Peptides against a protein of PDB entry 5HOI. Designs and how they scored, part 37

Target 1, 351 residues: chain A of PDB entry 5HOI
Amino acid sequence: FRYMPFSPAGTPFGFTDRRYLTMNEVGYVSTVKNSEQYSITVSFFDVGRFREYHFEDLFGYDLCFLNEKGTLFGQSKTGQIQYRPHDSIHSNWTKIIPLQAGERITSVAATPVRVIVGTSLGYFRSFNQFGVPFAVEKTSPIVALTAQNYRVFSVHYSQFHGLSYSLSELGTSSKRYYKRECPLPMSLPNINSDMKKDANLDYYNFNPMGIKSLFFSSYGDPCIFGSDNTLLLLSKWRSPEESKWLPILDSNMEIWKMSGGKETTDIHVWPLALAYDTLNCILVKGKHIWPEFPLPLPSEMEIRMPVFVKSKLLEENKAILNKKNEIGADTEAEEGEEDKEIQIPVSMAAE

## One batch from the design tools (peptide; made by RFdiffusion4, then SolubleMPNN)

Design b1_p10_6_s3 (from b1_p10_6, 5 letters changed)
Fold by OpenDDE base, seed 3:
Structure b1_p10_6_s3 (fold): chain B 351 residues (1-351), chain A 10 residues (1-10)
Amino acid sequence: as target 1 above (351 residues)
Amino acid sequence: SSRLSKLINS
C-alpha cells in the first residue's frame, strides 16, 4: 500500500499534461505541467463573485483545498504549504511542514478560520487562516481531510483495521471530538473487478482508497463519496450513540433510472458538494470516470435512499409487458419497436 | 432529466 496525496475531487493527469488538483461547489483548481514547472489556475463557478487567477508553481503542488476565501496548496513530499486568499487584501503565506523520513502530507484542508494538514504517519497539524500553529496531534494515518468552519472530517487508514473516521471541532483553546477513529463503512476499490478497465487502473494508482470526494453538506453533515459511487452522509453525529452513515444516494442507480433503465457504462458522477437535498456533481461522459478538460457545467442530482432493486423493477416491467402481450394476442398490433423505456414510478422520476 | 437525457443520447 502507498499513501497518495488526496484532494477532494482531484483528478489524475492520465496521459495528459493537465489535471484538476481539486474541485467543489466554489470552483475548480487545475494544474498544467510545463517541463519542471506547473501553471496553476484557480477558477470559480460564480464568475460574478470571484475572479479567476493563475500563478506559476515551482514546487509541484499535488495537494489542494478550495474554499470561499482562499486556496490552500501543499506538496506531499517536501511538506511545503501555501495559502492564497482570493482577495488581494490578505497576503499569501508559505510554510514548510516538518516531515519525518518517508512521511508525506496526505491531505490538506482550509476554512476561512482554520488550516489543517494530515500526514501518512497520522500527524494532524492545525493552524489559523494566517498559518499560526495551534497544535500537533498524532492519530492513525490520515488519508483524507475536509473542513467546514471549525469542524474537521478526517479519514484514517490502518492496514489492520481498514478505514476509520474522526469528526472534530477546532476551537480556540481545544479540539473536541464528536467521533474519534470510528469505523467507516465505505467499500474499498476491488482491484480484481474494477481494474479490468485501463482507465480504472490509472485512477486507482492515483487514489488507492477510491475516495472521489469528501465534504460537509450545507447543513454541516460529513459526506463521503467512494469508489462504489454511493454518497454516504453521517447523520446524528451530535449524539455519538445515535450517529449513523446513511447511503443517501446510489449515483449508479440514479444514472440507470435517468437512462430509462439502460445500462450506461460511459456516464459517471463526479461529486462536488451536497447542497440541501441535491448533490452538486459533474456528469462525466467517456472512458474516464473523472472529468477532463474543459470542465462540464455542474449538474444537480436529488438525494434518494436506494430502496429499489433493479432486478425487481425489471421483473415488474417484464410482467407488465407480458400482460400486455397476452391481452394483445387478439389484435394485429403491429410490432412497433416501442422503445423499452422502463416505467419508473412517476414519483421517482427526477424532473 | 433533460441534461442527462442529452448526455445519454449524444
Scores: peptide ipSAE 0.015, ipTM 0.719, DockQ to the pose 0.580
Fold by OpenDDE base, seed 4:
Structure b1_p10_6_s3 (fold): chain B 351 residues (1-351), chain A 10 residues (1-10)
Amino acid sequence: as target 1 above (351 residues)
Amino acid sequence: SSRLSKLINS
C-alpha cells in the first residue's frame, strides 16, 4: 500500500497534461503541466459571486481544498501549504509543515475558520484561517480530510484495522470528538476484479482507497462516496450509540434506472456535494470514471436508499410484459426481447 | 432524467 495525496473529487492526469486538483459545490480547481511548472486555475460555478483566477505554481501542488472564502493548496512531499483567499482583501500565506523522513501530507482541508493538515504518519495539524497553529495530535494514518466550519471528518487507514473515521470539532481551546477512529464500513477497491481495465489501474494508482469524495451535507452530516459508487451518510452522530452509516444512494442503480434498465458502462457519477436530498454531481460519459476537460455542467441526483433488487424489477417487468402479451395475442411477436426498455415504476424513476 | 437521457442518447 502507498499513501497518496487525496483531495475531494480530485482527478488523475491520465494521459493528459491537466487534471482537477479538487471540485465541490463551490467550484473546481485545475492544474496544467507547463514544462517544470504548473498553471493552476480556480474556477467557480457561481460566476456572479466569484471571479475565476489563475497563478503559476512552482511547487507542484498535489493537494487542494476549495471553500467559499479561499483555496488551500499543499505539496505532499515538501510539506508546503498555501492558502489563497478568493478576495483581494486578505493576503495569501504560505507555511512549511515539518515532515519526518518518508512522511507525506495525505490530505488538507480548509474552512473559513480552520485549516487542517493530515499526514501518512497520522499527524493531525490544526490552524486558524491565518495559518496560526492550534495543536498537533498523533492519530492513525490520515488518508482523507474534509471540514465544515469547526467540524472535521477524517478518514484513517491502518494495515491491521482497515478504514476508520473520526468526527471532531475544533473549538478555540480544545478538540472535541463525536467519533474517534471508529470502523468505516466502506468497501475498498478490489484490485483483482477492477484493475483488469487500464482506466481503473490509473485511477487506483492515483487513489488507492477509491474515495472519490467526502464532504459534509447541507445539514452537517459526514458523507463519503467510495469506489462502489455508493453515497454513505453518517446519521445521528451526536448520539454515539445511535450513530450509523446509511447507504443513501447507489449511483450505479440510479444510472441503470435512468437508462431504462440498460447496462451503461460508459456513464459515471462524480460526486460534488449533498444539498438537502440531492447529490450534486458531474455525469461523466466515456472510458474514464472521472471528468475530463471541459468540465460538464453539474447534475442533480435525488437520494434513494437502495431497497430495490434489480432481479425483482426485471421479473416484475417480464411478468407485466407477459400479461400484456397474453391479452394482445394477435400482434406480431417477432421484435427481439433484448431491446425493450424496462418500465421503471414512476415512484422509482428519478425525475 | 432529461440530462442523463441526453447523455445516454448522445
Scores: peptide ipSAE 0.015, ipTM 0.721, DockQ to the pose 0.582
Fold by OpenDDE base, seed 1:
Structure b1_p10_6_s3 (fold): chain B 351 residues (1-351), chain A 10 residues (1-10)
Amino acid sequence: as target 1 above (351 residues)
Amino acid sequence: SSRLSKLINS
């Protein structure tokens, strides 16, 4: 296993000179490789609220986190981090995170009030928005981070125990845990089945955990979107014994419904954020499961608990078709009916 | 619905 730098909804280079370092509901950060340097662009969806900006990156930042106040960059190998406020009133700052031999920064997160750095050895480093350190804690190896206000959602990996998560609050004087290294019931990428496609192997090498993104919902609930394309939400996290992961959206099922029950292999959901009852996402059409350039406009997908079994719907529709064919023996079967959209019951149809 | 149906049918 190799610890790779993780950023929310980050994309690989693939065969191109460009990739997205991160994207969310605020915007998207791209990097273009120009010989030995990179050009970074910070773009926004709300062009009336924010102005796009760019800069030359001589360090090769491979970690990024975007929020409404600024962008945090990190270099996984050197330990360099940079915070760039979107507003020119506030100064940029740079810091070197001390790394041990073989240690990598695996994830970074930033809110308007906190900066968090997680490493492959499980060093959790917290700072204020000005890069003043609060604490260093040793945890299980960190593979992903997100943060909202004072809250941090961290994903950890152990070779023996798989994925775990923590939910913590970074006060001024102390860190409070709501959840501490609890099992994360997320499916890992299936190397043997999924890696038969070269495009999936490239993505797996970029992101071995298959975590496409993680974020806090608009209500402040931790969300994670894995390789199974299921959105998980941590419900009731304030009550330790009542806390549970809810599969609030199977995006593959929703794509299948919206296609009239046709198997589509070229449409992919790329998660950005959960705003109320809608997943903000990029709908990707193509060979790659990640968005390319230019970035498509965000789409909204209504959250729905996966109550229905696809196989049963297909069997029921086949049984209805067979009964119609038994009754309709006298009318010339027009050969053109192979393309009949599966009648998804109105209660299951995404309007 | 409408953007995805256009993407699926394109």
Scores: peptide ipSAE 0.015, ipTM 0.722, DockQ to the pose 0.579
Fold by OpenDDE base, seed 2:
Structure b1_p10_6_s3 (fold): chain B 351 residues (1-351), chain A 10 residues (1-10)
Amino acid sequence: as target 1 above (351 residues)
Amino acid sequence: SSRLSKLINS
């Protein structure tokens, strides 16, 4: 196992010289390799609110976090971080995070009020938006971070205990835990089944945990989207005893439904954010499970608890067809049984 | 609906 730098919805280079460092509801950050340098572009979905900008990266930033006020960059090996406000009124700042031998920055997060750095040794470093340090805490090894306002959702990995998560609030004087290194019931990538396709191997090498993204919902609930394409939401996190992960969307099931029950192997959901009851995502068509260039426009997918099984829907549809045939309804169209569009209940048809 | 249907049917 190797700790890899994680950024929310970041993509690998694959066979190209370019990748997305991160993307979310605000926008997307791309990097292009130019010999020994990189050109970084920070792009936005709301082009009326934000202006796209670019700069030359001499450090090879492999970590990124985008928010509404700025972009945090990090270099996993050197420990360099840079915060770039979107507004030119505020100055960029750089800092070197002290790393031990073999330590890596594994994830970074930034809000308008906090900067967080997590490492492969489990050092959790907190700063304000100006790079003034608050604290250093030793945790289990951090593999992913996201943050909203003062709240931090951290994912940890132990070879002995698997995945865990923490939910904390970074006040001015103290860190509060709502959850501290609790088990995370997320499926890890299945090396044996999924690795049959070279494209999945490339993605696994880039992101061994298969965490496509993690974010806070618009309501401030921690969300994670794994390799199984299931969106998990942490419900009732304010009540430790009532806290539970809810599988609020099986995106593979939703794609299957929206295809009329056709098995599609070339359509993939790439998660950006959860806004109210809709997953903001990129619909990716092609061999790769991640978006290529140019970035498709975001799509919305309504969240739905995965209550139905494909086999039951197929059986019910066959039973309805058989009953129609018994009632002597001249279904003139002998379209082959396998290609018949599954009547998905209207309550389950995505708009 | 409309974007995914377009993507599936394209």
Scores: peptide ipSAE 0.016, ipTM 0.726, DockQ to the pose 0.575; fails the geometry check

Design b1_p10_6_s4 (from b1_p10_6, 5 letters changed)
Fold by OpenDDE base, seed 4:
Structure b1_p10_6_s4 (fold): chain B 351 residues (1-351), chain A 10 residues (1-10)
Amino acid sequence: as target 1 above (351 residues)
Amino acid sequence: SSALTALINS
């Protein structure tokens, strides 16, 4: 197994010279390979609040985290990180994270008050927004990070124990754990079933955990979106005994419902953020499960607990069709086998 | 959402 650099909603290059380093509700960061250098562009969805900017990257940043105040960049192999405020008032800063032999930065996160670096050896490094270090902690190997204010959601991977997560708060004096290396009930990508298509293999090689994104909701709940296209939300995390992962959206089910029960294999949900009761996402049409260029406009998908089973809906509709055909057998109307849209109950149709 | 319906029907 190889630890790969992870950034929230980051995309692979594929066969192109460009990719998204990260994207979320604030915007999207793209990089274009120009011979020996990269050109990075930081773009925003709210063009009235933020101004797009670009710079030449001589380091080949492969890690990124975007927030409302700045962008954190990282180079997984060299340990270089750079924080770039969006405003011109605050200065950029650069730091080298000391890495051991074979160690990689696997994920970075930044809030207006904290910078976090996670590594393949489980080094969790915390800084303030000015790059002043607070602490170094050794955990299980970190594969993904996100942060909101002082809170950090970390995903860990062990070859022996699989995926775990931590939820911590980085106060001024100490780190508090709400959850510490608890089992994460997320399915890993199934190499044998899903990798039959070259495009899926390219994505797996880029992101072997299949974590499309992780973020905090607008309510400050940890969210993760895996390769199964299910949005998991950590509910009641303040109460250790009551805390549970809720599958608040099966995006494959929602796509299937909206297609009238047709199997669609060319529509993909790419998660950005969870705001209240809506998943902000990019809807991707095509062979690749990730957005290409230009970036489509964000879409909203209402969160719904996956209570319905496709098989039952298909059986009920087949039973209705068979009853209609039995009643209609007295009228010789050759109504051809048109793929009769599965009548999904209106209460289940996402608008 | 209207966007997903439009994308499915496109």
Scores: peptide ipSAE 0.044, ipTM 0.822, DockQ to the pose 0.607; fails the geometry check
Fold by OpenDDE base, seed 2:
Structure b1_p10_6_s4 (fold): chain B 351 residues (1-351), chain A 10 residues (1-10)
Amino acid sequence: as target 1 above (351 residues)
Amino acid sequence: SSALTALINS
């Protein structure tokens, strides 16, 4: 197993010279290879609130986290991090994170008040927004980070224990754990089933954990979107005994419903954020499960618990068709090729 | 979502 640099909703280069370093509800960060250099562009969805900017990257930043106040960049191998405020009033700062032999920065996160660096050896480093260090903690190997305000959602990986997560609050003087290295019930990518398509192999090599993104909801709940295209939300995390992961959206099921029950193999959900009851996402059409260039406009998907099984809906529709045929036996109904549109119950059709 | 319906029908 190799720890890879993770950024929320980051895309691989694939066969191209460009990729998204990260994207979320604020915007998207792209990088383009220019020989030995990279050109980074920080773009925003709210063009009235933010101004797009670009810069030359001589370091080859492979880690990124975008927030409303700035962008954090990191280089996984060298340990260099850079914070770039969106506003020109605040100065950029650069820091080198000391790495041990073979250690990599695996993820970075930034809020308006905190910068967090996680490593393949499980070093959790916290800073303020100006790069002043608070603490270094040793945890299980970190594979992903996200943060909102003072809260950090971290995903850990052990070869022996699989995936775990922590939820912590980084106060001024202390770190509080709400959850500490608890089991994360997320499915890992199935190498044998999914790798039949070359496009899935490239993505797996880029992101072996299959974590497409993780974020905090607008309510401040940790969310994770895995390779199974299920959005998991950590509910009741303030109550240790009541805390549970909720599968609040099966995006493959929602695509299937919206297609009239047709198997669509070329439409993919790329998660950005959870705002209230809607997943903000990019709908991707094509062979790649990730967005290419240009980036499509974000779409909204209503969150819904996956209560329905495709097989039951197919059986119910067959039973309805058979009942119509039994009642209609006296009328020579022309054998129109009734397109096998699964009548999805109107209550399940998202408008 | 109108966007997904448009994408499915495109």
Scores: peptide ipSAE 0.044, ipTM 0.821, DockQ to the pose 0.603
Fold by OpenDDE base, seed 1:
Structure b1_p10_6_s4 (fold): chain B 351 residues (1-351), chain A 10 residues (1-10)
Amino acid sequence: as target 1 above (351 residues)
Amino acid sequence: SSALTALINS
């Protein structure tokens, strides 16, 4: 196992000279390798509200977080971070995070009011939007961060306990925990099943946790999208005893339904954000589970609790077909190999 | 979604 730099919906280079450092509902940040330097572009979906900008990166930023006010960059090995406001009113600032030998920045997050840095040794560093430090806390090793306003959702990894999560609020005077290193019921990538495809090996080497993204919903609920392509939402987190992870969308099941029950292996959901009852995502067609260049337009996918079991639907459809064949045995109708569209019950069909 | 249906049928 190796701690890798994580950014929300970040993509690997693969066999290319370019990748997405991060993407969400605001936009996408790309980097292109130019010999020993990188060219970074910050692009936005709302082109009326924001202007695309670029700069030369001499540090090789491998961490990024985009919000409505600016972009945070980080270099996992050197500990350098840079915050760039989207407006020209506020100045860019750069800081070096002190790292121990072998320590890496594993994730960064930024809101209009907070900057957060997490490390492979579990150092949680908080700053204001101007890079003024608030605190340093020692936690379990941090593998992913996201933040909204004053709230931080952190994912931790321990070799002994697997994945855990924390939900905290970074007030002006103190840090409050709503959840502190609680078990995260997310499946890790299965090396034996998933690594049969070279494309999955490249992604696993880039992101060993299989966390495609994590974000806060529009309602301020922590969300995580793992390698199983299931969107988990943390419900009732204000009530410690009632808090639970809800599997609010199985994107593989939704793709399977929309394909008429055909096994599609070349269509992938790449998560951006959860807005109300819709997952904002990139639909990816191809060998890679991540978007390539140019970035497709975002799509919306309605959230649906995975109540139905695919195996039962397949068994029910087989039973219907067998009954039709038992009744039809007397008529030599060469009804051709009609595409066995699995009749998905109307209640499961996307309206 | 219409986009997913279009992508499946493309």
Scores: peptide ipSAE 0.044, ipTM 0.822, DockQ to the pose 0.606
Fold by OpenDDE base, seed 3:
Structure b1_p10_6_s4 (fold): chain B 351 residues (1-351), chain A 10 residues (1-10)
Amino acid sequence: as target 1 above (351 residues)
Amino acid sequence: SSALTALINS
């Protein structure tokens, strides 16, 4: 197993010279390979609030985290990190994270008040926004990080225990755990079933955990979006005994409903953020499950608990059709069985 | 919804 650098909603190069390092509700960071150099562009969805900027990357940054105040970059192999404020008031800073032999930075996160670095050996390093270190903790190997304000959601991987998660708060004097290396009930990519499509193999090689993104909701709840295209939200995390993962959206089910029950294989949800009751996402059409260039505009998808089974809805609709045929309605509308949109209950149709 | 419906029908 190789620990790969993870960034929220980051995309592979594929067969191209360009990829997204990260994207979220704030914007998207792209990198273009030019010989031995990279050109990085930091773009924003709110073009009135932020100005796009670019720079040359001589280090080959493969980790990124974007927030409303700046962008954190990291190089997984060298341990170099750079924080770039979006404003011109605050200075950029660079730091080298000491790495052991074979250790990699696997994920980075940044908030307006904290910078976090996680490694393949489970070193959790915390800094302030100016790169002043607070602490180093040894955890299980870190595969993904996100942060909001003082809170950190970390995903860990063990070959023996699979995926686990921690939820912590990085105060000024101490780290508090709300959850510490608890089992994460996210499905891992199934190598045998999903890899039959070449496009999925490239993505799996880029992201073996299949974590498309992780973020905090607008309410400050940890969210994760896996390879199964299900959005999981950690509910009641303030009460350790009551804390549970809620599958708040099956995006494959929502696409299927919106297609009138047609199996679509070329439409993909790429998660950005959860704002209130809507998943902010990129709708991707094509062979690749990730957005290409140019980036489509973000879309909103209403969160809905997956309560319905496709097969049952299909059987119920067939039973309704058969009853209509038995009642001998001589109305010659032989609209072929293939084109009849599945009557999804209106209360369950996404607006 | 509308963007996804447009994408499905495109």
Scores: peptide ipSAE 0.043, ipTM 0.817, DockQ to the pose 0.606; fails the geometry check

